# Peptides against a protein of PDB entry 6IDX, part 69

Target 1, 380 residues: chain A of PDB entry 6IDX
Amino acid sequence: KELAKLSADVTFATEFINMDGIIVLTRLVESGTKLLSHYSEMLAFTLTAFLELMDHGIVSWDMVSITFIKQIAGYVSQPMVDVSILQRSLAILESMVLNSQSLYQKIAEEITVGQLISHLQVSNQEIQTYAIALINALFLKAPEDKRQDMANAFAQKHLRSIILNHVIRGNRPIKTEMAHQLYVLQVLTFNLLEERMMTKMDPNDQAQRDIIFELRRIAFDAESDPSNAPGSGTEKRKAMYTKDYKMLGFTNHINPAMDFTQTPPGMLALDNMLYLAKVHQDTYIRIVLENSSREDKHECPFGRSAIELTKMLCEILQVGELPNEGRNDYHPMFFTHDRAFEELFGICIQLLNKTWKEMRATAEDFNKVMQVVREQITRA

## One batch from the design tools (peptide; aimed at target 1 N99 T129 L188)

Design b2_p23_7_s1 (made by RFdiffusion4, then SolubleMPNN; from b2_p23_7, 16 letters changed)
Fold by OpenDDE base, seed 2:
Structure b2_p23_7_s1 (fold): chain B 380 residues (1-380), chain A 23 residues (1-23)
Amino acid sequence: as target 1 above (380 residues)
Amino acid sequence: MEEEREKALQELRDQHIKQRRAS
């Protein structure tokens, strides 16, 4: 206990480390010897002292043995570990993951996300916080090839549901530390959109062009009996499509694919539009048709609006940016939906369309409408 | 990108140290 308290002092830590004191602490953990009276309390203080000593950055985390790592991972994987030991063990694992890629690799072999999920189902918010912190650390240290797999494991309805039900909807106020970890997890989740945000559409890719054609089909052909497909020549069809793409509000109504060549938001805007059209078809059709039937120059250009809104949402959510220290702003909605970004887009595009109508906007007012919508989104 | 990542990791480490000392 006294050692754990004194270990927070850098002078004491330096002297104690110079006396090989940290090696003694590591050996106590490595031995696993339960024969000592008050072993759990002693171990909790040992782990506290170890962590405080290591937090001074005097000793490299790479000094720890594989036996030490296995013992600490063992405390996290065992169901009947003292809460104090578990908390310190999670914090040690987090620090090991954050400080060393070599330790990350070893820890990733010893622990599973499933084991960490069990520590989210407890009433202790400190344990929950350290469990999410370790999850975030593992995510941050994951190589790019494994990052998507980890994200998919996190995108599993199970982790989100557990966080939602046991953390966000818990009977306890969320502390700043937990709010920060939820923010970090949210940022890391949004960073999965970066690839799509930076992917340019290839105007020559027929499969990508077929998605734009599908947007047209859903908007305009869903009411037309397929029997009235005018069998008229290729030129009339091209002219018809140009009109339809103008009604959809694309900037390049001749070749809408060109609107998705700008990054950001690239293909992510098309993904959002397609999601809206398929999952919220009635909302999509309503937005498109309400604006396509207007002849008063107050048409809200859906295609342009969807692209610029996607870009705006990426900016607001800081897609592709690393989590910042001191931020604790998280959106509970992102834990409620599997496709929360696309759902947010669907809400915001309706808000945009409403705001456009209320402002009696024209195409010249576009940037002004977008600014008002930005303010509305950021205040919500 | 790697330097920014390392900086963000260091900021997270520092925050965790501060939080642990406050608890």
Scores: peptide ipSAE 0.027, ipTM 0.639, DockQ to the pose 0.784
OpenDDE base, seeds 1, 3, 4, 5: peptide ipSAE 0.027, 0.120, 0.044, 0.043; ipTM 0.592, 0.770, 0.699, 0.681; seeds 3, 4, 5 fail the geometry check

Design b2_p23_7_s2 (made by RFdiffusion4, then SolubleMPNN; from b2_p23_7, 18 letters changed)
Fold by OpenDDE base, seed 5:
Structure b2_p23_7_s2 (fold): chain B 380 residues (1-380), chain A 23 residues (1-23)
Amino acid sequence: as target 1 above (380 residues)
Amino acid sequence: MEEEREKALQELIKKHIEQRRKS
């Protein structure tokens, strides 16, 4: 107890570490000996002292043994562990994961995200915070190949549902520390969009061109009487498609694939457009047809707007950037949908279309509309 | 990119430790 308190002082910590005191603490954990009177209390103070000592950065985290890691992981994976031991064990694991790639590898073998999810289903917000913090640490330190697997595990409706129901909709106000961890989880999950954001469309890829053609089909063929199936020759068909791509509001209405060669947002914009067209078909058709039927210069160019909105959302969400310690702003909507980014896009494209109409904008006002929409999104 | 990411990560870790000391 006194050691745990004194370990917060850098002068004491330096002297205690110089006396190999930290090795004694690690050995106490490694022994796992439950035969001592007040073992749980002693262990909780031992873990506290260990964490406080290590937080001075005097000793490398790589000094810990595999036996120590297994004991700490055991306190997180075993049922009916004392809350104080569990809390300190989660914090130690987080610190190990963050400070050492070699420790990350060992911990990722000993602990599953499923085990950490169980610690989110408790009424103790401190335990929930440390559990999410460890999840975030594992996600942050995961190799690129494993990040998508972790994301798929986080994209498991289960983790989001548990966070939503037990943390966000919990009976207690969210503390700053929890809000920060929710922000970090959001940032790390949106960073998975970076690949698609930086993927250029190949204008010669037929499969990618077929997606653009599907956008045209959904917008214009759903209302067309099957009697006007254009049996007209390939040239008239190409000319018809050029008109349709102009009505869709692509900048390059001859070859819309060229609009997706710029990164960011690359293919991510096309993914958002296709998602809107398939999942929110009525909204998509309405937005396209309301603008395509206008004879005035007040048409909102859907294709251009969707691309620039996707880019703007990536900038607002800082896609590809590491989380900032000073931020705690998270979007509850991120935890309500499997495809929260595409749903956000679907809300924001409607807002853009509304704002365009309200401003009576023309193509010359495009940047002004985007600025107003940015301000609306960032204030919401 | 990896070196910049690692530097940013080390700064994040430092800030995290500093935050935990204040709580």
Scores: peptide ipSAE 0.023, ipTM 0.584, DockQ to the pose 0.463
OpenDDE base, seeds 1, 2, 3, 4: peptide ipSAE 0.022, 0.000, 0.020, 0.005; ipTM 0.572, 0.288, 0.570, 0.286; seeds 2, 4 fail the geometry check

Design b2_p23_7_s3 (made by RFdiffusion4, then SolubleMPNN; from b2_p23_7, 20 letters changed)
Fold by OpenDDE base, seed 1:
Structure b2_p23_7_s3 (fold): chain B 380 residues (1-380), chain A 23 residues (1-23)
Amino acid sequence: as target 1 above (380 residues)
Amino acid sequence: MEEKREEALKGLIELHKKMFRAS
């Protein structure tokens, strides 16, 4: 206990480390010796002293043995561990992951996000916070090839629903520390959209062109079997498609693929349109047909609007920016759905369409409508 | 991108220290 308190002092820490004191603490953990009557209390103070000493940055985290890592990971993965030990073990693992890529690799092999879910289902907000902090550390330190796996783990309905129900909708006020960790998790999740946001459409890629054609089919041929899409359209059919792409509100109604060559929002806009068309088909068809039947110059161009809205949402949500200090603004909505960005797009495109009508907008008013919609989204 | 990652990492390290001292 006194050692744990004194370890917060940098002068004491320096002297204690110079006497190999930290090695003694690590050996106590590595031994796993449960023979002491006050083992849990002693271990909790040992872990406190260890973390306080390491937080001075005097000693490299790379000195830590694999046996030590396995013991700490064991305290997190074992059922019915003392709350004090669990909290400190989560904090130590977070610090290890943050400070060392070598330790990240070892910890990522010993602990899964699935094992951390149990620590989100508790009534202790500090444990919940450290569990999310460890998830965030693992996510931030993950190599590019593994970041998508971490995202997929977060997109799992189970983890998301647990955060929503046990953290966000819990019977307790969200503390600043938890709010920051939720913000970090949100930002790291949105950064996965950056790849799609920066992906240009290839106008020569047939598979990508088939998606645009599917948008046309869903809007205008909803009762037609996709198997009857004859690949070799006659010139008359090509002319019909040009008209349909104009009614869809693409800027380049001759070759809509060109509208997706601008990054941002690149292919992410097409992903949002396709999601809306498949998941919210009635809403999509209604928006497209309502504007396609207008001859009064008050038509809302869906394709252009969807692209610019996707870009705007990326700007508002700061897609491609990493978490910074001092922010704790998380959106609970992003924990309500696995495809929360696409669902937000679906809400906002309806808002845009409504705002366009209310303003009696024309194509000349496009930027004014987008400004009003931006203000509406940022105030909600 | 890498510079932003390093800044974010530094921020989380400092946050960790603050959280632990407050607990």
Scores: peptide ipSAE 0.332, ipTM 0.889, DockQ to the pose 0.840
OpenDDE base, seeds 2, 3, 4, 5: peptide ipSAE 0.326, 0.328, 0.327, 0.329; ipTM 0.887, 0.888, 0.886, 0.887; seeds 2, 4 fail the geometry check

Design b2_p23_7_s4 (made by RFdiffusion4, then SolubleMPNN; from b2_p23_7, 18 letters changed)
Fold by OpenDDE base, seed 3:
Structure b2_p23_7_s4 (fold): chain B 380 residues (1-380), chain A 23 residues (1-23)
Amino acid sequence: as target 1 above (380 residues)
Amino acid sequence: REAERERALEGLIRQHKKAFRAA
């Protein structure tokens, strides 16, 4: 206990480290010797002292043995461990992952995300915080090739549901530390959209062009049998499609694929439009047909609006930016659904369409409408 | 991107140290 308190002092830490004190502490953990009276309390203070000593940055984290890592990972993976030991073990593992890529690799082999999720189901907010912090550390340190797989494991409906039900909707006020870890997790999750946001549409890719054609089909041919293959469009059919793409509100009525060549938002805008059209078909059809039937110059251009809204949402959510220190602004809504960004887009496109009508906007007012919508979204 | 990741990581490390000292 006194050692753990004194280990926060840099002068004491320097002297204790010079006496090989850290090596003694690591050997105590490595021995796993449960035979001592008050073992759990002694171990909790040992782990505290170890972490405080390592926090001075005098000793490299790479000094720790594989046996030490396995013992600490064992305290996190075993269901019946003292709460005080568990909390300190999570904090040590987080620090190991953050400070060393070599330790990250070893820890990622010993611990599963499923084991960390179990620690979110407890009533102790500090354990929950360190469990999310370790998840965030593992996510941040994951190599680019494995980041999407980890993201898919983290994006599992199960993790989001547990965070929502056991952390956000918990009976206790959320502390600043937890709010920060939720913010970090949110930012890391939205950074998965960066690839699609920076992907240009290829106007020559037939599969991507078929998505744009599917948007037209869903809007205008909802009652017609899908059997009419898009193939041999006569000149009259090309002229019809140009009219339909104008009614959809694309900027390039001849080749709507050109509207998705700008990055950001690139293909992410098309993904949002397709999601809206498939998942919220009635809302999509209503928005498109209401504006396509207008001849009064007050039509809201859906295609252009969807692209610029996607870009604006990426800017508001800081997609592609890394988490900042001292921020704790997380949105509970993003834990309610797996496709939370696309659902947010679906809400915001309806808000945009409403705001356009209320303003009696024309195509010349487009930027003013987008500014008003930005203010509405950022205040919500 | 790598230099931004390092800065974000340094930030998370600093914040963790502050939280642990406050507990």
Scores: peptide ipSAE 0.027, ipTM 0.628, DockQ to the pose 0.810
OpenDDE base, seeds 1, 2, 4, 5: peptide ipSAE 0.024, 0.025, 0.024, 0.024; ipTM 0.478, 0.613, 0.589, 0.616; seed 1 fails the geometry check

Design b2_p23_8 (made by RFdiffusion4; failed a check: the pose's geometry)
Pose (drawn by RFdiffusion4):
Structure b2_p23_8 (pose): chain A 370 residues (1-223, 234-380), chain P 23 residues (1-23)
Amino acid sequence: KELAKLSADVTFATEFINMDGIIVLTRLVESGTKLLSHYSEMLAFTLTAFLELMDHGIVSWDMVSITFIKQIAGYVSQPMVDVSILQRSLAILESMVLNSQSLYQKIAEEITVGQLISHLQVSNQEIQTYAIALINALFLKAPEDKRQDMANAFAQKHLRSIILNHVIRGNRPIKTEMAHQLYVLQVLTFNLLEERMMTKMDPNDQAQRDIIFELRRIAFDAETEKRKAMYTKDYKMLGFTNHINPAMDFTQTPPGMLALDNMLYLAKVHQDTYIRIVLENSSREDKHECPFGRSAIELTKMLCEILQVGELPNEGRNDYHPMFFTHDRAFEELFGICIQLLNKTWKEMRATAEDFNKVMQVVREQITRA
Amino acid sequence: AREEEWEESIKEMENRAIRWRRE
């Protein structure tokens, strides 16, 4: 108890650390008997002292043994133990992950997505905060080529709805540190879109060109002389600037292939809305048609700008858009809503092709004021 | 450059957690 008190003082901590005092603590956790059942209070003070000592930055986090790591991960992976032990255990794992790629790799193997998510279901906001913090730390430290798989795994176990039901709509008001973790989670989540945003279409890749052909087919085949007239104009009546080679329009980065993903999502998941938008504007040879392809690409880019896809998380922000915690595919759903808004605003302005940038500005103002 | 900024962001997270624990 006294050690937990004094370890926050750097003057004391240095003295204790210079006698390998941290090893006394790690050895106790590694091999001490009945710690959770008979000595939980002692164990809580031990973990408090350990974290306080490590927070002075005198020694590397890489000093910790695999045995110590496994024991701490064990306290998190178990059907919940004492709240004080769990809080400190989650905090120790977060610090290990943030401070070492090697520790991240070992910890990622010792804890499951389901175990971490289950700790969000406790009524204690600090336990919830550290759980989200550990999740954020795993995302921050995951190799670029593994982060997407981790996101899918957390999504399949319902991380989003558990956060919505147990944190955002929970009884306890969200305090500043929890709000900060939600902000960081949202930033990391939007940043999963960044690679596709910056990926150019290969116009010479037939498989990618066939995606655009399929987009056009879904809409034009919902319309016979009128259908034939649409196809004679290649992709003009689908609204692409490059009428003959629309794949070239997807070399603009941002938004790149993310725009294509959004269009395909709208066509497949919301086929009626996609058909309505395209057919209202595919036979219009007055200058008043809203060009779908050009509008979708620019809207995708605008949404990426509004939502700050690619921005790094920082210490100063605690903001988040709560509606993104209400749908597994909220970004794509937002695209669909905004493309309908864009078409409504276009008609309200009796807009022509020359008005394209003005309409996009009004849409930007509508979205950002909402 | 971006990789350095990413590492700085991680350190900001850790430092924030330390300050919170000291509260």

Design b2_p23_8_s1 (made by RFdiffusion4, then SolubleMPNN; from b2_p23_8, 14 letters changed)
Fold by OpenDDE base, seed 2:
Structure b2_p23_8_s1 (fold): chain B 380 residues (1-380), chain A 23 residues (1-23)
Amino acid sequence: as target 1 above (380 residues)
Amino acid sequence: SRAEELEKAIQQQLERQIKQRRK
């Protein structure tokens, strides 16, 4: 206890480290001595002293042995570990992950997100916070090729559900630190959309063009008996498609693929449109047909609106930006659904369509409508 | 650079953890 307190002092820490004191502490943990395991308080103070000593940055985190890492990971994986040991062990793991890519690799092999889930199901918000902080640390240090896998592990309905039910909907007020860690986790999750947001559509890719054609099909052919596909020549078909793409509200009604070549929002807008068309087909068809049947110049251009709304949502949600220390704003909605961004898009596109009607907008009012919608979204 | 921003975010998280443990 006294050592743990004194270890916060840089002078003491320097002297103690010079006396190989930190090596003694690490060896005590590594040995798994029955003494430390039987005296949870002594182990907790040992881990505290170790953390406080390491926090001075005098010693590299790379000095820790694999045996030490395994012992700490062992304390996190054991179901009956003392809360005080667990808290310090989570903090040590987070510090190891953040300070060293080599330690990250070793820890990522020893610890699964599944093991950390158990620490989210507890009533102790501090343990929950340290568990989320460790998840965030692992996410931040993950190589780009593994970020999607970690995200998929996070996207496991189970982790989101547990965070929602045990953290967000918990019977306790969310502390500022937990709110920040939830914000960080949310930002890191939104950053997975960055790739799609920055992916340009290739107008020559037939598979991508077929998605646009599917949007047309869902809007216009879902009501038409397939028997009336006019077998008329390729030119009449092209002219028909141009009309349909105009009715869909694409800016380039001749080649709608060109509307998705701008990044942001690139292919992410098409993903949102396709999700709306498939998952909320009735809403999609209603929005398209209500505007396609208008001849009064008050048509809301769905395609253009969907693209600009996707871009706006990316701006509001700061997609691709890293978390800021001063922020603690998280959206509980993003923990309620696996495709929460697309669901948000679906809500906001309906809001846009409603606002367009209420304003009696024309194509010239487009930017004005978008500004009003932005204000509505940011106030909600 | 994105790498510098990432390093900054990592450092901020580390500093935050240290501050939390001291409260």
Scores: peptide ipSAE 0.505, ipTM 0.942, DockQ to the pose 0.865
OpenDDE base, seeds 1, 3, 4, 5: peptide ipSAE 0.020, 0.018, 0.022, 0.020; ipTM 0.479, 0.478, 0.518, 0.443

Design b2_p23_8_s2 (made by RFdiffusion4, then SolubleMPNN; from b2_p23_8, 15 letters changed)
Fold by OpenDDE base, seed 1:
Structure b2_p23_8_s2 (fold): chain B 380 residues (1-380), chain A 23 residues (1-23)
Amino acid sequence: as target 1 above (380 residues)
Amino acid sequence: SRAAKLEEAIQQQLRRQIEQRRK
């Protein structure tokens, strides 16, 4: 206890470190000797002293042994650990992950997101905060090839649902630090959309062109009596498709693939459109057909609107940006659904369509409508 | 650079953790 208190002093820390004091503390943890009366209390103070000493930045975190890492990871993975030990162990792991790429690699092998989920199901908000902070640290330090795996772990319905039900919808106010950690987790999750946002459509890729064709099929052929055999000649079919792509509100009616060559939002806009068309088919068909039947120049161009809305949502949500200090603006909506970005797009495209009608907008008013929609989204 | 921003985000996360433990 006194050592833990004194370890906060830089002068004491320097002298203690020079006497190999940190090495002694690490060996105490490595030994795992549970035979002492008050072992839990002694261990909690040992871990406190270790953290306070390491916080001075005098000693490299790379000095810790694999045995030490395994012991700390063991305290996090065990179901019946003292809360004081658990809290300090989570903090040590986070500090190790953040300070050393070598330690990150070792810890990422020893700890799974699944083990950290159990620490989110507790009534202690501090433990929950340390658990999310460790997830965020692992995410920040993950190499590009492993980021998608961590993303998939976050996209696991279980983790999302637990955060929503036990953290966000808990019977207690969310503290500032928890709000920040939720913000960080959200930003890091949105960065997974960056790849798609920066992916240009290849107009020569048939598979990508087939997605645009599927959008047309869902909008116009789903209600068509199967008796209209597509037997009209190839030229009439091309002319028909150009009309359909105009009715879908693409800027390039001849080759809609060209509308997705601009990045941002690139292919992410097409992903959103396809999601809407497949998951919310009735909403998609309604939006397209309501505008395709208008002859009054007040048609809302769905394709153009979907692209620009996707771009705007990426700007609002800062897709591809890293977490900023002082922000704590997490969106609970992003924890309600596995495909929360696409669901948000589906809500916002309906809002855009409504706003367009209310404004009696024409194609010349497009930017004004988008500005009004931006203001509506940012106030919600 | 993106790398510099990442390092700053890491350092910010670390500073926040240390500050949280001191409260």
Scores: peptide ipSAE 0.563, ipTM 0.957, DockQ to the pose 0.826
OpenDDE base, seeds 2, 3, 4, 5: peptide ipSAE 0.549, 0.547, 0.535, 0.553; ipTM 0.954, 0.953, 0.950, 0.954

Design b2_p23_8_s3 (made by RFdiffusion4, then SolubleMPNN; from b2_p23_8, 14 letters changed)
Fold by OpenDDE base, seed 3:
Structure b2_p23_8_s3 (fold): chain B 380 residues (1-380), chain A 23 residues (1-23)
Amino acid sequence: as target 1 above (380 residues)
Amino acid sequence: SRAAERERAIQQQLNRRIEQRRK
């Protein structure tokens, strides 16, 4: 206890480290020996002193043994009744992950997503905060190619719904630190969209063109038996498709793929459209057909609107920007669905279509409508 | 660079978490 208190002092820490005191603390953890009276209390103070000493940045975190890592991971993986040990163990793992890429790799192998999520299903907001902070540390330190896999693993274990139910809808006010860690998690998760946002459509990629054709099919052929595709020559089909792509509200009616060559929002806009068309088919068909049947120049161009809305949402949500210190503005909506961005798009495209009608907008009013919609989204 | 920005975010997170433990 006295050691833990003194370890906060940099002068004491320096002297204690020079006496190899930190090595003694690590060996106490590595031994795992439960033979001592008051072992849990002793261990809690040992872990406190260790962490406070290491937080001075005098000693490299790479000094820790694999046995030490396994012991700390063991305290996190086992159902422990001692909250004090669990809290310190989560904090140590977080610090290991943040300070060392080598330790990140070892910890990522030892700790499961399920173990981390179990620490969210508690009434203790401090434990929940340390668990989310460790998740954030893992996302920050993960290689770019591993981040999506990790996010998928968390989604499979219902991370978002667990956070929503056990953290956000918990019986306690959300503290500033928890709000910040939720914000960080949100930002790091939205940053997974950056690749798609910056991916240009290849107008020559047949698979990508088939998605645009699928959007057309869902909108216009949903009632048509595939047998009634008039066997008229490839050119008449192309001309029919040009009309259909105009009714879909693409800027390039001949080759809608060209509308997705601009980054941002690139392919992310097409992903949103396809999600809307597949998951919310009735909403998609309604929006498209209501505007495709208009002869009054008040048609809302769905394709153009969806692209510009996707870009706007990326700007509002700061997709691709890393988390900033001092921010704590998390969106509870983010935790309601694993595809929260696409669901938000689906809400906002309906809002846009409504606003367009209310304003009696024409194509010349497009930017004005988008500005009004931006204001509506940012106030919600 | 994006890598430098990520490293800055890591350092900010680390510093914040250290400060939270000292409170």
Scores: peptide ipSAE 0.654, ipTM 0.967, DockQ to the pose 0.858
OpenDDE base, seeds 1, 2, 4, 5: peptide ipSAE 0.642, 0.651, 0.646, 0.651; ipTM 0.965, 0.966, 0.966, 0.966

Design b2_p23_8_s4 (made by RFdiffusion4, then SolubleMPNN; from b2_p23_8, 11 letters changed; failed a check: too like the target's own chain)
Amino acid sequence: SREEELQKSIQDLLNRAIKERRK

## One batch from the design tools (peptide; aimed at target 1 N136 E144 N324)

Design b2_p24_1 (made by RFdiffusion4)
Pose (drawn by RFdiffusion4):
Structure b2_p24_1 (pose): chain A 370 residues (1-223, 234-380), chain P 24 residues (1-24)
Amino acid sequence: KELAKLSADVTFATEFINMDGIIVLTRLVESGTKLLSHYSEMLAFTLTAFLELMDHGIVSWDMVSITFIKQIAGYVSQPMVDVSILQRSLAILESMVLNSQSLYQKIAEEITVGQLISHLQVSNQEIQTYAIALINALFLKAPEDKRQDMANAFAQKHLRSIILNHVIRGNRPIKTEMAHQLYVLQVLTFNLLEERMMTKMDPNDQAQRDIIFELRRIAFDAETEKRKAMYTKDYKMLGFTNHINPAMDFTQTPPGMLALDNMLYLAKVHQDTYIRIVLENSSREDKHECPFGRSAIELTKMLCEILQVGELPNEGRNDYHPMFFTHDRAFEELFGICIQLLNKTWKEMRATAEDFNKVMQVVREQITRA
Amino acid sequence: AAAAARTETAVAAARRRALRRRRS
């Protein structure tokens, strides 16, 4: 108990650390008996002292043994133990992950997505905060080529709805540090879109060109003389600036292939809305048609800007958009809603092709005021 | 290389914030 008190003082901590005092603590955790059953209070003070001592930055986090790591991960992976032990254990794992790529790799193997998510279901906000913090730390430290798989795994075990039901709509008001973790989670989530946003279409890749052909087919085949007239104009009546080679329009980065993903999502998941928008504007040879392809690409870019896809998380922000915690595909759903808004605003302005940038500005103002 | 630098910036910011939270 006394060690837990004094270890926050650097003057004391240095003295204790210079006698390998941290090893006394790690050896106790590694091999001490009945720690959770008979000595839980002692164990809580031990973990408090350990974290306080490590927070002075005198020694590397890489000093910790695999045995110590496994024991701390064990306290998290178990059907919940004492709240004080769990809080400190989650905090120790977060610090290990943030401070070492090697520790991240070992910890990622010792804890499951389901075990971490289950700790969000406790009524204690600090336990919830550290659980989200550990999840954020794993995302931050995951290799670029593994982060997407991790996101899918967390999504399949309902991380989003658990956060919505147990944190955002929970009984206890969200305090500043939890709000900060939600902000960081949202930033990391939006940043999963960044690679596709910056990926150019290869116009010479037939498989990618066939995606655009499929998009056009879904809409034009819902319309016979009128259908033929649409196809004679290649992709003009689908609204692409490059009428003959729309794949070139997807070389603009941002939004790149993310725009294509959004269009395909709208066509497949919301086929009626996609067909309505395209057919209202595919036979319009007055200058008043809303160009779908050009509008979708620019809207995708605008949403990326509004939502700050690619921005790094920082210390000063605690903001988040709660509606993104209500749908597994909220970004794509937002695209669909905004493309309908864009078409409504276009008609309200009796807009022509020359008004394209003005309409996009009004849409930007509508979205950002909402 | 640029992606690693960006990651490390983000991790550093998270680390500093987490430390302050623990010291609070």

